Peptides against a protein of PDB entry 7MKK. Designs and how they scored, part 8

Target 1, 71 residues: chain A of PDB entry 7MKK
Amino acid sequence: SMKEKVKAKLVEIRKFVPFIRRVRIDFQDTLSKVQGHRLDALVNLLDREDVSMSSLNKIEVIIDKLRTRFN

## One batch from the design tools (peptide; made by RFdiffusion4, then SolubleMPNN)

Design b1_p10_2_s1 (from b1_p10_2 with D1M E2D)
Fold by OpenDDE base, seed 1:
Structure b1_p10_2_s1 (fold): chain B 71 residues (1-71), chain A 10 residues (1-10)
Amino acid sequence: as target 1 above (71 residues)
Amino acid sequence: MDEILDELLE
């Protein structure tokens, strides 16, 4: 079902939460307050169980861009 | 970085 696909994708994306937290810490002094807040909001969003497939697809693109920039 | 994070806040 669509609900099962969302749950499976959420499990895969949650594997990158430690990476996002690491980026937030390592670049804390170079990030604007807005950028830092957006990274915190991204982590908090991934802690939720009610995330839409559209949001998960956007988050995947964001994580891929972060991985390209931060190794 | 702002451009990347803006995609989430739209």
Scores: peptide ipSAE 0.064, ipTM 0.706, DockQ to the pose 0.223
Fold by OpenDDE base, seed 5:
Structure b1_p10_2_s1 (fold): chain B 71 residues (1-71), chain A 10 residues (1-10)
Amino acid sequence: as target 1 above (71 residues)
Amino acid sequence: MDEILDELLE
């Protein structure tokens, strides 16, 4: 079902939460306050269970941008 | 939720 696909995608995206947290810490002194708050908000969003497939697809693009810039 | 994501995509 669509619900099962969302759950599976959320499990895969959550594997990057430690990476996002690490970027937030390692670059804390070079990130603007706004960028730091946005990364914190992204982690908090991934702790939720009510995330849509549309939001998960946007988050995947964000993670790919972070990986390209910071790893 | 979507507003935070849109701001991160910019």
Scores: peptide ipSAE 0.064, ipTM 0.685, DockQ to the pose 0.815
Fold by OpenDDE base, seed 2:
Structure b1_p10_2_s1 (fold): chain B 71 residues (1-71), chain A 10 residues (1-10)
Amino acid sequence: as target 1 above (71 residues)
Amino acid sequence: MDEILDELLE
């Protein structure tokens, strides 16, 4: 079902939470206050169970951008 | 939620 696909994708995306937290800490002095707040908000969003497939697809693109910029 | 994501995509 779509609900099962969302749950499976959420589990896969949550594997990147440690990476997002690491970027937030390691680059704290170079990130703008807005960028730091957005990364904190992204982690908090991934702690939720009510995340849509649309939001998860956007988060995947964001993670790919972070991986490209921050290794 | 979508507003935060749209801001991160900029």
Scores: peptide ipSAE 0.065, ipTM 0.687, DockQ to the pose 0.819
Fold by OpenDDE base, seed 3:
Structure b1_p10_2_s1 (fold): chain B 71 residues (1-71), chain A 10 residues (1-10)
Amino acid sequence: as target 1 above (71 residues)
Amino acid sequence: MDEILDELLE
């Protein structure tokens, strides 16, 4: 079902939460206050269970951008 | 929720 696809995608994206937290810490002095707040909000969003497939697809693009810049 | 994500995509 669509609900099962959302749950599976959320499990896969949550594997990057440790990476996002690490970027937030390692670059804390380089990140603007706005960028730091946005990363905190992204982690908090992934702790939720009511995330849509649309939001998960946007989050995947954000993670790919973070990997390109910080990995 | 979507507004925060759109700001992160910039």
Scores: peptide ipSAE 0.066, ipTM 0.685, DockQ to the pose 0.843

Design b1_p10_2_s2 (from b1_p10_2, 3 letters changed)
Fold by OpenDDE base, seed 4:
Structure b1_p10_2_s2 (fold): chain B 71 residues (1-71), chain A 10 residues (1-10)
Amino acid sequence: as target 1 above (71 residues)
Amino acid sequence: MDEILDELLK
């Protein structure tokens, strides 16, 4: 079902939460307040159970961009 | 949620 697909996608995307948290901490002094807030909001969003497939697909793109920029 | 994502995509 769509619900099962969303749950599976959410599990996969959540594997990157530790990475996002590490970026937030390691670059805390170089990130703007807005950028830091956005990373916090991204983590908080991934802690939710009511995230749509559309949102998860967008988040995947964002994580890919983060992985490219923040090694 | 969508507003947060749109801001992250900027």
Scores: peptide ipSAE 0.066, ipTM 0.683, DockQ to the pose 0.718
Fold by OpenDDE base, seed 1:
Structure b1_p10_2_s2 (fold): chain B 71 residues (1-71), chain A 10 residues (1-10)
Amino acid sequence: as target 1 above (71 residues)
Amino acid sequence: MDEILDELLK
């Protein structure tokens, strides 16, 4: 079902939460308040159980871009 | 960084 696909994708994306947290910490002094808040919001969003597939697809693109820039 | 984080606003 779509609900099962969402849950499976959420589990996979959550594997990158430690990475996002690390980026947030390592660049804390160079990030603007807005940029820091956006990364915090991204982590908080992934802690929720009610994330849509459309949001998860956008988050996947963001994580891929982060991985490309931050190894 | 801005270009990546702007995706959160779309």
Scores: peptide ipSAE 0.070, ipTM 0.707, DockQ to the pose 0.188
Fold by OpenDDE base, seed 5:
Structure b1_p10_2_s2 (fold): chain B 71 residues (1-71), chain A 10 residues (1-10)
Amino acid sequence: as target 1 above (71 residues)
Amino acid sequence: MDEILDELLK
């Protein structure tokens, strides 16, 4: 079902939460306040269970950009 | 939630 697909996608995206947290800490002194707040908000969003497939696809793009810049 | 995501993409 669509619900099962969303759940599976969320599990895969959550594998990057430790990476996002690590970027937030390792680059804290070089990130702007706005960038730091955005990373915190992204982690908090991924802790939720009510995330749509559309939102998860957008989050995947954000994570790919983070990986390109910071890993 | 979508508003937060849109703000993250700016």
Scores: peptide ipSAE 0.062, ipTM 0.675, DockQ to the pose 0.587
Fold by OpenDDE base, seed 2:
Structure b1_p10_2_s2 (fold): chain B 71 residues (1-71), chain A 10 residues (1-10)
Amino acid sequence: as target 1 above (71 residues)
Amino acid sequence: MDEILDELLK
């Protein structure tokens, strides 16, 4: 079902939460206040269970951008 | 949530 697909994708995306947290802390002094806030908001969003497939697809794009920039 | 994502993508 779509619900099962959403749950599976959320589990996969959550694997990147430690990476996002590391970027937030390791680059705290070089990130803008806006960038830091965005990373915090992204982590907080991934703690939720009511995330749509559309949101997860957008988050995947954001994570890909982070991986490209921060390894 | 979509508003937060849109803000993140700006």
Scores: peptide ipSAE 0.063, ipTM 0.679, DockQ to the pose 0.634

Design b1_p10_2_s3 (from b1_p10_2, 3 letters changed)
Fold by OpenDDE base, seed 2:
Structure b1_p10_2_s3 (fold): chain B 71 residues (1-71), chain A 10 residues (1-10)
Amino acid sequence: as target 1 above (71 residues)
Amino acid sequence: MDDILDELLE
């Protein structure tokens, strides 16, 4: 079902939460206050269970951009 | 939620 697909994708995306947290900490002095706040908001969003497939697809793009920029 | 994601994509 769509609900099962959303849950599976959320589990996969949550594997990157430690990476997002590391970027937030390791680059804290080089990130703008806005960028730092956005990373915190992204982690907080991934703690939710009511995330749509559309939101998860957008989050995947954001994670790919972070991986490209911060390795 | 969508507004935060759109802001993150900028």
Scores: peptide ipSAE 0.065, ipTM 0.696, DockQ to the pose 0.750
Fold by OpenDDE base, seed 3:
Structure b1_p10_2_s3 (fold): chain B 71 residues (1-71), chain A 10 residues (1-10)
Amino acid sequence: as target 1 above (71 residues)
Amino acid sequence: MDDILDELLE
């Protein structure tokens, strides 16, 4: 079902939470206050159970951008 | 919630 696909994708995206947290810490001094707040909000969003497939697809693009910039 | 994601996608 769509609900099962969302749950499966959320599990896969959550594997990147440690990476996002690490970027937030390692680059804290180079990130703007707004960028830091956005990364914190991204981690908090992934702790939720009510994340849509649309939001998960956007988060995947964000993670790909972070991986390109921060390794 | 979607607004924060759109702001990160810039």
Scores: peptide ipSAE 0.069, ipTM 0.694, DockQ to the pose 0.826
Fold by OpenDDE base, seed 1:
Structure b1_p10_2_s3 (fold): chain B 71 residues (1-71), chain A 10 residues (1-10)
Amino acid sequence: as target 1 above (71 residues)
Amino acid sequence: MDDILDELLE
């Protein structure tokens, strides 16, 4: 079902939460206050169980951009 | 929620 696909994708995307947290800390002085807040919001979003497939697809693109900019 | 994500993509 779509619900099962969302749950499976959420599990995969959550594997990057430690990476997002690391970027937030390592680049805290380089990130604008707005960018830092958005990364915090992204982590908080991934702690939720009610994330849509649309949001998860957007988050995947964001993670790919972060991986390109940050090791 | 979607607005925050769109702003991160820019």
Scores: peptide ipSAE 0.067, ipTM 0.703, DockQ to the pose 0.857
Fold by OpenDDE base, seed 4:
Structure b1_p10_2_s3 (fold): chain B 71 residues (1-71), chain A 10 residues (1-10)
Amino acid sequence: as target 1 above (71 residues)
Amino acid sequence: MDDILDELLE
């Protein structure tokens, strides 16, 4: 079902939460307050259960960009 | 919430 697909995608995306948290900490002094807040909000969003497939796909793109930029 | 994602995609 669509609900099962969303749950599976959310499980996969949540594997990157430690990475996002690490980026937030390691670059805290380099990130603007706005950028830091956005990363915190991204982690908080992934803690939710009501995330859409569209949002999860956007988050995947964001994580790929973070991986490219922050290694 | 959608606004935060759009801002990170820029």
Scores: peptide ipSAE 0.068, ipTM 0.695, DockQ to the pose 0.859

Design b1_p10_2_s4 (from b1_p10_2 with D1F E2D)
Fold by OpenDDE base, seed 3:
Structure b1_p10_2_s4 (fold): chain B 71 residues (1-71), chain A 10 residues (1-10)
Amino acid sequence: as target 1 above (71 residues)
Amino acid sequence: FDEILDELLE
């Protein structure tokens, strides 16, 4: 079902939450308040259980871009 | 950085 697909995708994307949290901490002094807030919002979004497949697909692209820039 | 995070707000 769509619900099962969303749950599976969310589990996979959540594997990168520690990475996002690390980026937020490592660059805390360099990031603007707005940039820091956006990273916090990304983590908070992934802590939710009602994230859509569309949002999860966008988040996957963002994580890939973060990995390219921040290792 | 802003470009990456702006995409999240779309």
Scores: peptide ipSAE 0.111, ipTM 0.722, DockQ to the pose 0.195
Fold by OpenDDE base, seed 2:
Structure b1_p10_2_s4 (fold): chain B 71 residues (1-71), chain A 10 residues (1-10)
Amino acid sequence: as target 1 above (71 residues)
Amino acid sequence: FDEILDELLE
């Protein structure tokens, strides 16, 4: 079902939460307040259970871009 | 960096 696909995708994306948190901390002094807030919001979004597949797909792209730039 | 995170607002 779509619901089970969303749950599976969320589990996979959550594996990158430690990476996002690490980016937030490692670059804390160079990030603007807005950039830091956006990273915090991204982590908080992934703590939710009601995230849509469309949002998860967007988040995956963002994580890939973060990985390319920061690791 | 802003360009990457701006995608969250789309």
Scores: peptide ipSAE 0.117, ipTM 0.725, DockQ to the pose 0.195
Fold by OpenDDE base, seed 5:
Structure b1_p10_2_s4 (fold): chain B 71 residues (1-71), chain A 10 residues (1-10)
Amino acid sequence: as target 1 above (71 residues)
Amino acid sequence: FDEILDELLE
């Protein structure tokens, strides 16, 4: 079902939460307040269970871009 | 960096 697909996708995306947190910390002094807040919001979003598949797909793209830029 | 995170606002 779509619900099962969303749950599976969320589990996979959550594996990158430690990475996002590390980016936030490692670059805290160089990030603007807005950039820092957006990373915090991204982590908080992934703590929720009601995230749509559309949002998860967008988040996956964001994580891929972060990985490319920040290792 | 903002370009990356702006995708969450769409």
Scores: peptide ipSAE 0.108, ipTM 0.719, DockQ to the pose 0.223
Fold by OpenDDE base, seed 4:
Structure b1_p10_2_s4 (fold): chain B 71 residues (1-71), chain A 10 residues (1-10)
Amino acid sequence: as target 1 above (71 residues)
Amino acid sequence: FDEILDELLE
């Protein structure tokens, strides 16, 4: 079902939460307040259970871009 | 960096 697919995708994307948190901390002194807030918001979004598949697909692309630039 | 994070608002 779509619900099962969303749950599976969310589990996979959540594996990158520690990475996002690490980026936030490592660059804390160089990031603007807005940039830091956006990273915090991204983590908070992934802690929710009501995220759509469309949102998860977008988040996956964002994480890939973060990985390319920061690790 | 801003461009990457701006995609969250789209």
Scores: peptide ipSAE 0.117, ipTM 0.725, DockQ to the pose 0.196

Design b1_p10_4_s1 (from b1_p10_4, 5 letters changed)
Fold by OpenDDE base, seed 4:
Structure b1_p10_4_s1 (fold): chain B 71 residues (1-71), chain A 10 residues (1-10)
Amino acid sequence: as target 1 above (71 residues)
Amino acid sequence: LMDLLDELFS
């Protein structure tokens, strides 16, 4: 079912929450309010249970870009 | 990274 697919996707994406938190902490002093807020919002969104598949797919793209271009 | 964040959420 779609609900099961969403739940499975959420479990996989949540594996990267520690990574996002690490980026947020490491660059806390250099991030603008909006940049910091975006990272915080990303983590907060992944803590929710009512995230859509479309949102999860977008988040996956963001995380992939963060991982590959983290510098 | 700073420039990346602006692009990622645009």
Scores: peptide ipSAE 0.074, ipTM 0.718, DockQ to the pose 0.282
Fold by OpenDDE base, seed 2:
Structure b1_p10_4_s1 (fold): chain B 71 residues (1-71), chain A 10 residues (1-10)
Amino acid sequence: as target 1 above (71 residues)
Amino acid sequence: LMDLLDELFS
């Protein structure tokens, strides 16, 4: 079911929360207020249980870009 | 990184 798929995808994406938090902290002094807020919001979103599949797909793209283009 | 973050949330 879609519900089961969402839960499974959320579990997988949450594995990258520590990575996102690390980026946020390591670059805290160089990030603009809006950039820092965006990363915080991303982590907070992943703490929720009511995230849609559409949102999770977008988040996955964001994380992939962070992983491949992190510099 | 800075340019990437702007792109990600555009």
Scores: peptide ipSAE 0.074, ipTM 0.717, DockQ to the pose 0.283
Fold by OpenDDE base, seed 1:
Structure b1_p10_4_s1 (fold): chain B 71 residues (1-71), chain A 10 residues (1-10)
Amino acid sequence: as target 1 above (71 residues)
Amino acid sequence: LMDLLDELFS
């Protein structure tokens, strides 16, 4: 079911929360308030259980781009 | 980084 797929994908994407937090901290002085807020919001969103598949797909793209830029 | 983040959330 879609519900089960969402849960599975959420579990996988949550594995990158520590990475996102690290990016946020490492570039804290470089990021604008808006950019910092966006990263914070991204982490907060992943703490929720009511995230849609469409949102998770967008988040996955964001994380992939972050991973491309940061090691 | 700034350009990337702007693009990510566009």
Scores: peptide ipSAE 0.073, ipTM 0.720, DockQ to the pose 0.303
Fold by OpenDDE base, seed 5:
Structure b1_p10_4_s1 (fold): chain B 71 residues (1-71), chain A 10 residues (1-10)
Amino acid sequence: as target 1 above (71 residues)
Amino acid sequence: LMDLLDELFS
């Protein structure tokens, strides 16, 4: 079912939450208030249970782009 | 990073 697919994808994407948190901390002094808030909001979104497949797909793209900038 | 964040959330 789509519900089970969403849960499975959420589990996989949540593996990158520590990475996003690390980016937020490492660049805290250089990020604007709005940029920091955006990263915080991204983490908070992944903490939720009511995330759509569409949102997860967009988040995956964001994470992939972040990963190209950070090793 | 700064440019990426602005682009991704715009």
Scores: peptide ipSAE 0.072, ipTM 0.718, DockQ to the pose 0.319

Design b1_p10_4_s2 (from b1_p10_4, 3 letters changed)
Fold by OpenDDE base, seed 5:
Structure b1_p10_4_s2 (fold): chain B 71 residues (1-71), chain A 10 residues (1-10)
Amino acid sequence: as target 1 above (71 residues)
Amino acid sequence: LDELLDELFS
């Protein structure tokens, strides 16, 4: 079901939460307040259980771009 | 990074 697919994708994407947190901390002194807040919001979003597949797909793109530059 | 994040969240 779609619900099962969302759950599975969320589990996979959550594997990158520690990476996002590390980027946030490593660049804390150089990030603007708004950029820091965006990264915090991204992590907080992934802690939720009611994230849509559409949102997860967008988040995956963001994580891929972060990984390209920082991992 | 700051500029990159602006692009990512645009």
Scores: peptide ipSAE 0.062, ipTM 0.710, DockQ to the pose 0.306
Fold by OpenDDE base, seed 2:
Structure b1_p10_4_s2 (fold): chain B 71 residues (1-71), chain A 10 residues (1-10)
Amino acid sequence: as target 1 above (71 residues)
Amino acid sequence: LDELLDELFS
């Protein structure tokens, strides 16, 4: 079901939360207030259980780009 | 980075 797929994707995406937190901390001095806030919001969003598949797909794209640029 | 995060909040 779609619900099961969402839960499975959420579990996989959450594996990158430590990475996102690390980017936020390591680049805190160079990030704008808006950029920092957006990263914080991203982490907070992934703590929720009611995230949609659409949101998870967007988050996955962002994480892929972050991984490319921040290792 | 700003452009990357924009797509999430758009």
Scores: peptide ipSAE 0.070, ipTM 0.703, DockQ to the pose 0.750
Fold by OpenDDE base, seed 3:
Structure b1_p10_4_s2 (fold): chain B 71 residues (1-71), chain A 10 residues (1-10)
Amino acid sequence: as target 1 above (71 residues)
Amino acid sequence: LDELLDELFS
C-alpha cells in the first residue's frame, strides 16, 4: 500500500539524519541564519510520522545534493 | 556551503 511505501521510504531517509545533524554542527558558525534554519527544519521534518511521499521525494533530492557537494 | 544551501532548497 501507499502507506507502507511511505513508511519504508521514511526509514531509509532517516538513515541520513545523523549526517545532516553533523553538517549543521560542523558549519554552524559559517551558515547564515536562513541556511541553519533550513537544515534544522529538514531534520525536524524527518522526525515526524505524517510526512507525505511528495515531501520525502523532495528531501531525498536535497540529501543527494548534500552528499555530492559536501566536502 | 555558502550559496549551496540556497540552491539545494530552491
Scores: peptide ipSAE 0.063, ipTM 0.707, DockQ to the pose 0.272
Fold by OpenDDE base, seed 4:
Structure b1_p10_4_s2 (fold): chain B 71 residues (1-71), chain A 10 residues (1-10)
Amino acid sequence: as target 1 above (71 residues)
Amino acid sequence: LDELLDELFS
């Protein structure tokens, strides 16, 4: 079912929450308030249980880009 | 990272 697919996707994406948090901390002093807020918002979104598949797919792309362009 | 975040959320 779609619900099962969303749950499975969410579990996989949540594995990267520690990575996102580390990026947020490591660059805390150089990030603007809006940039810091965006990273915080990503983490907060992944803490929710009502995230859509569309949102999860977009977040996956964002995480992939963060992993490849960590600067 | 500074430039990347703007691109990612644009």
Scores: peptide ipSAE 0.061, ipTM 0.707, DockQ to the pose 0.287; fails the geometry check

Design b1_p10_4_s3 (from b1_p10_4, 4 letters changed)
Fold by OpenDDE base, seed 3:
Structure b1_p10_4_s3 (fold): chain B 71 residues (1-71), chain A 10 residues (1-10)
Amino acid sequence: as target 1 above (71 residues)
Amino acid sequence: LMELLDELFS
C-alpha cells in the first residue's frame, strides 16, 4: 500500500539525518539565517510521522544535492 | 556556500 511505501521511504531517508545535522553544525558560521533555518526545517520535517510521499521525494533530491556538495 | 544552498532548496 501507499502507506507502507511511505513508511519504508521515511525509514531510508532518516538514515541521512545525522549527516544533515553535521552539515548544519560544520557550516553554522557560514550559513545565513535563512539557510540555517532551511536545514533545521529539513531535519524537523523528517522527525514527523505524517510526511507525504511527494515531500519525501523532494527531500531525497535535496539530500542527494547535499551529498554531492558537502560530502 | 550561500548561493549553493539557495539552489539546493529551489
Scores: peptide ipSAE 0.078, ipTM 0.727, DockQ to the pose 0.272; fails the geometry check
Fold by OpenDDE base, seed 1:
Structure b1_p10_4_s3 (fold): chain B 71 residues (1-71), chain A 10 residues (1-10)
Amino acid sequence: as target 1 above (71 residues)
Amino acid sequence: LMELLDELFS
């Protein structure tokens, strides 16, 4: 079911939460206030249980971009 | 929240 897929996808994406938190901290002085806020929001969003598949797909793209920009 | 994320690297 879609619900099952969402849960599985969420589990996989949550594996990157420590990475996102590290980026937020390591580049706190380089990131703009809005960028920092967006990263915080990203982490908070991934802590939720009611994230849609469409949102998770978009989040995956964002994480890929972060991984490209930050080692 | 989603709106903010969509603009992160736009």
Scores: peptide ipSAE 0.074, ipTM 0.716, DockQ to the pose 0.260
Fold by OpenDDE base, seed 4:
Structure b1_p10_4_s3 (fold): chain B 71 residues (1-71), chain A 10 residues (1-10)
Amino acid sequence: as target 1 above (71 residues)
Amino acid sequence: LMELLDELFS
């Protein structure tokens, strides 16, 4: 079912929450308030249980780009 | 990173 697919994808994406948090901390002094807020918002979104598949797909792309272009 | 964040959330 779609619900099962969403839950499975959410579990996989949540594995990268520590990575996102580390990026936020490591660059805290150089990030603008809005940029820091965006990273915080990503983490907060992944803490929710009502995230859509569309949102999860977008977040996956963002995480992939963060991993490959960490600058 | 700063440029990336702007691009990712645009």
Scores: peptide ipSAE 0.075, ipTM 0.726, DockQ to the pose 0.293; fails the geometry check
Fold by OpenDDE base, seed 5:
Structure b1_p10_4_s3 (fold): chain B 71 residues (1-71), chain A 10 residues (1-10)
Amino acid sequence: as target 1 above (71 residues)
Amino acid sequence: LMELLDELFS
């Protein structure tokens, strides 16, 4: 079911939460308030259980781009 | 990083 697929994808994407947190901390002094808030919001979103597949797909793209530059 | 974040959340 779609619900099961969402849950599975969320589990996989959550593996990168520590990475996102590390980026946030490592660049804290150079990030603007809005940029820092965006990364914080991204982590907070992934802590939720009611994230849609559409949102997860967008988040995956964001994480891939972050990994390309910072991992 | 700054430019990347702006692009990612655009």
Scores: peptide ipSAE 0.076, ipTM 0.726, DockQ to the pose 0.306

Design b1_p10_4_s4 (from b1_p10_4, 4 letters changed)
Fold by OpenDDE base, seed 1:
Structure b1_p10_4_s4 (fold): chain B 71 residues (1-71), chain A 10 residues (1-10)
Amino acid sequence: as target 1 above (71 residues)
Amino acid sequence: LDDLLDELFS
């Protein structure tokens, strides 16, 4: 079911939360307030259980771009 | 990093 697929994808995406938090901290002094807020919001969103598949797909793209830029 | 995150969220 779609519900089960969402749960599975959420589990996989959540594996990157430590990475996102690390980016947020490492570049805290470089990020604008808006950029920092976006990263914080991204982490907060992944703490929720009511995230849609469409949102998770977008988040996956964002994380992939972050991974390309940050190690 | 100036507009990087803006681009990421576009």
Scores: peptide ipSAE 0.069, ipTM 0.717, DockQ to the pose 0.285
Fold by OpenDDE base, seed 4:
Structure b1_p10_4_s4 (fold): chain B 71 residues (1-71), chain A 10 residues (1-10)
Amino acid sequence: as target 1 above (71 residues)
Amino acid sequence: LDDLLDELFS
């Protein structure tokens, strides 16, 4: 079912929450309020249970870009 | 990173 697919996707994406938190902390002093807020909002969104598949797919793209460019 | 996040969320 779609509900099961969403749940499975959410579990996989949540594996990257520690990574996102690490980026947020490591660059806290250099991030603008907007940038910091975006990362915080990303983590908060992943803590929710009512995230759509569309949102999860977008988040996956964001995480992939973060991973690629995090150096 | 300062420019990256704007691009990522755009």
Scores: peptide ipSAE 0.069, ipTM 0.715, DockQ to the pose 0.278
Fold by OpenDDE base, seed 3:
Structure b1_p10_4_s4 (fold): chain B 71 residues (1-71), chain A 10 residues (1-10)
Amino acid sequence: as target 1 above (71 residues)
Amino acid sequence: LDDLLDELFS
């Protein structure tokens, strides 16, 4: 079911939460307030149980871009 | 990362 697919995708995306948290900490002094807030919001969103498939797909794209461009 | 996050969330 769609509900099962959402839960499975959420579990997979949550595997990247430690990565996002580490980026937030390592670059805390260089991030603008807006950028820091966006990373915090991203982590907070993944802590929720009611995340839609649409949101998860968008988050996946964001994480992929972070992984590609992070240095 | 200076402007990366703005691009990511746009």
Scores: peptide ipSAE 0.070, ipTM 0.716, DockQ to the pose 0.276
Fold by OpenDDE base, seed 5:
Structure b1_p10_4_s4 (fold): chain B 71 residues (1-71), chain A 10 residues (1-10)
Amino acid sequence: as target 1 above (71 residues)
Amino acid sequence: LDDLLDELFS
């Protein structure tokens, strides 16, 4: 079911939360308030259970780009 | 990073 697919994808994406937190900390002094808030919001979003597949797909793309830029 | 965050939240 779509519900089970969402749960599975959420589990996989959550594996990158420590990485996102690291980016947030490493660049804390250079990020604008808006940028920092958006990274925090990203982590908070992944902490929720009511995340859509559409949102998870967008998040996956962003994480891939972050990995490319920040290792 | 700025462009990526804009993309996510747009």
Scores: peptide ipSAE 0.077, ipTM 0.713, DockQ to the pose 0.652

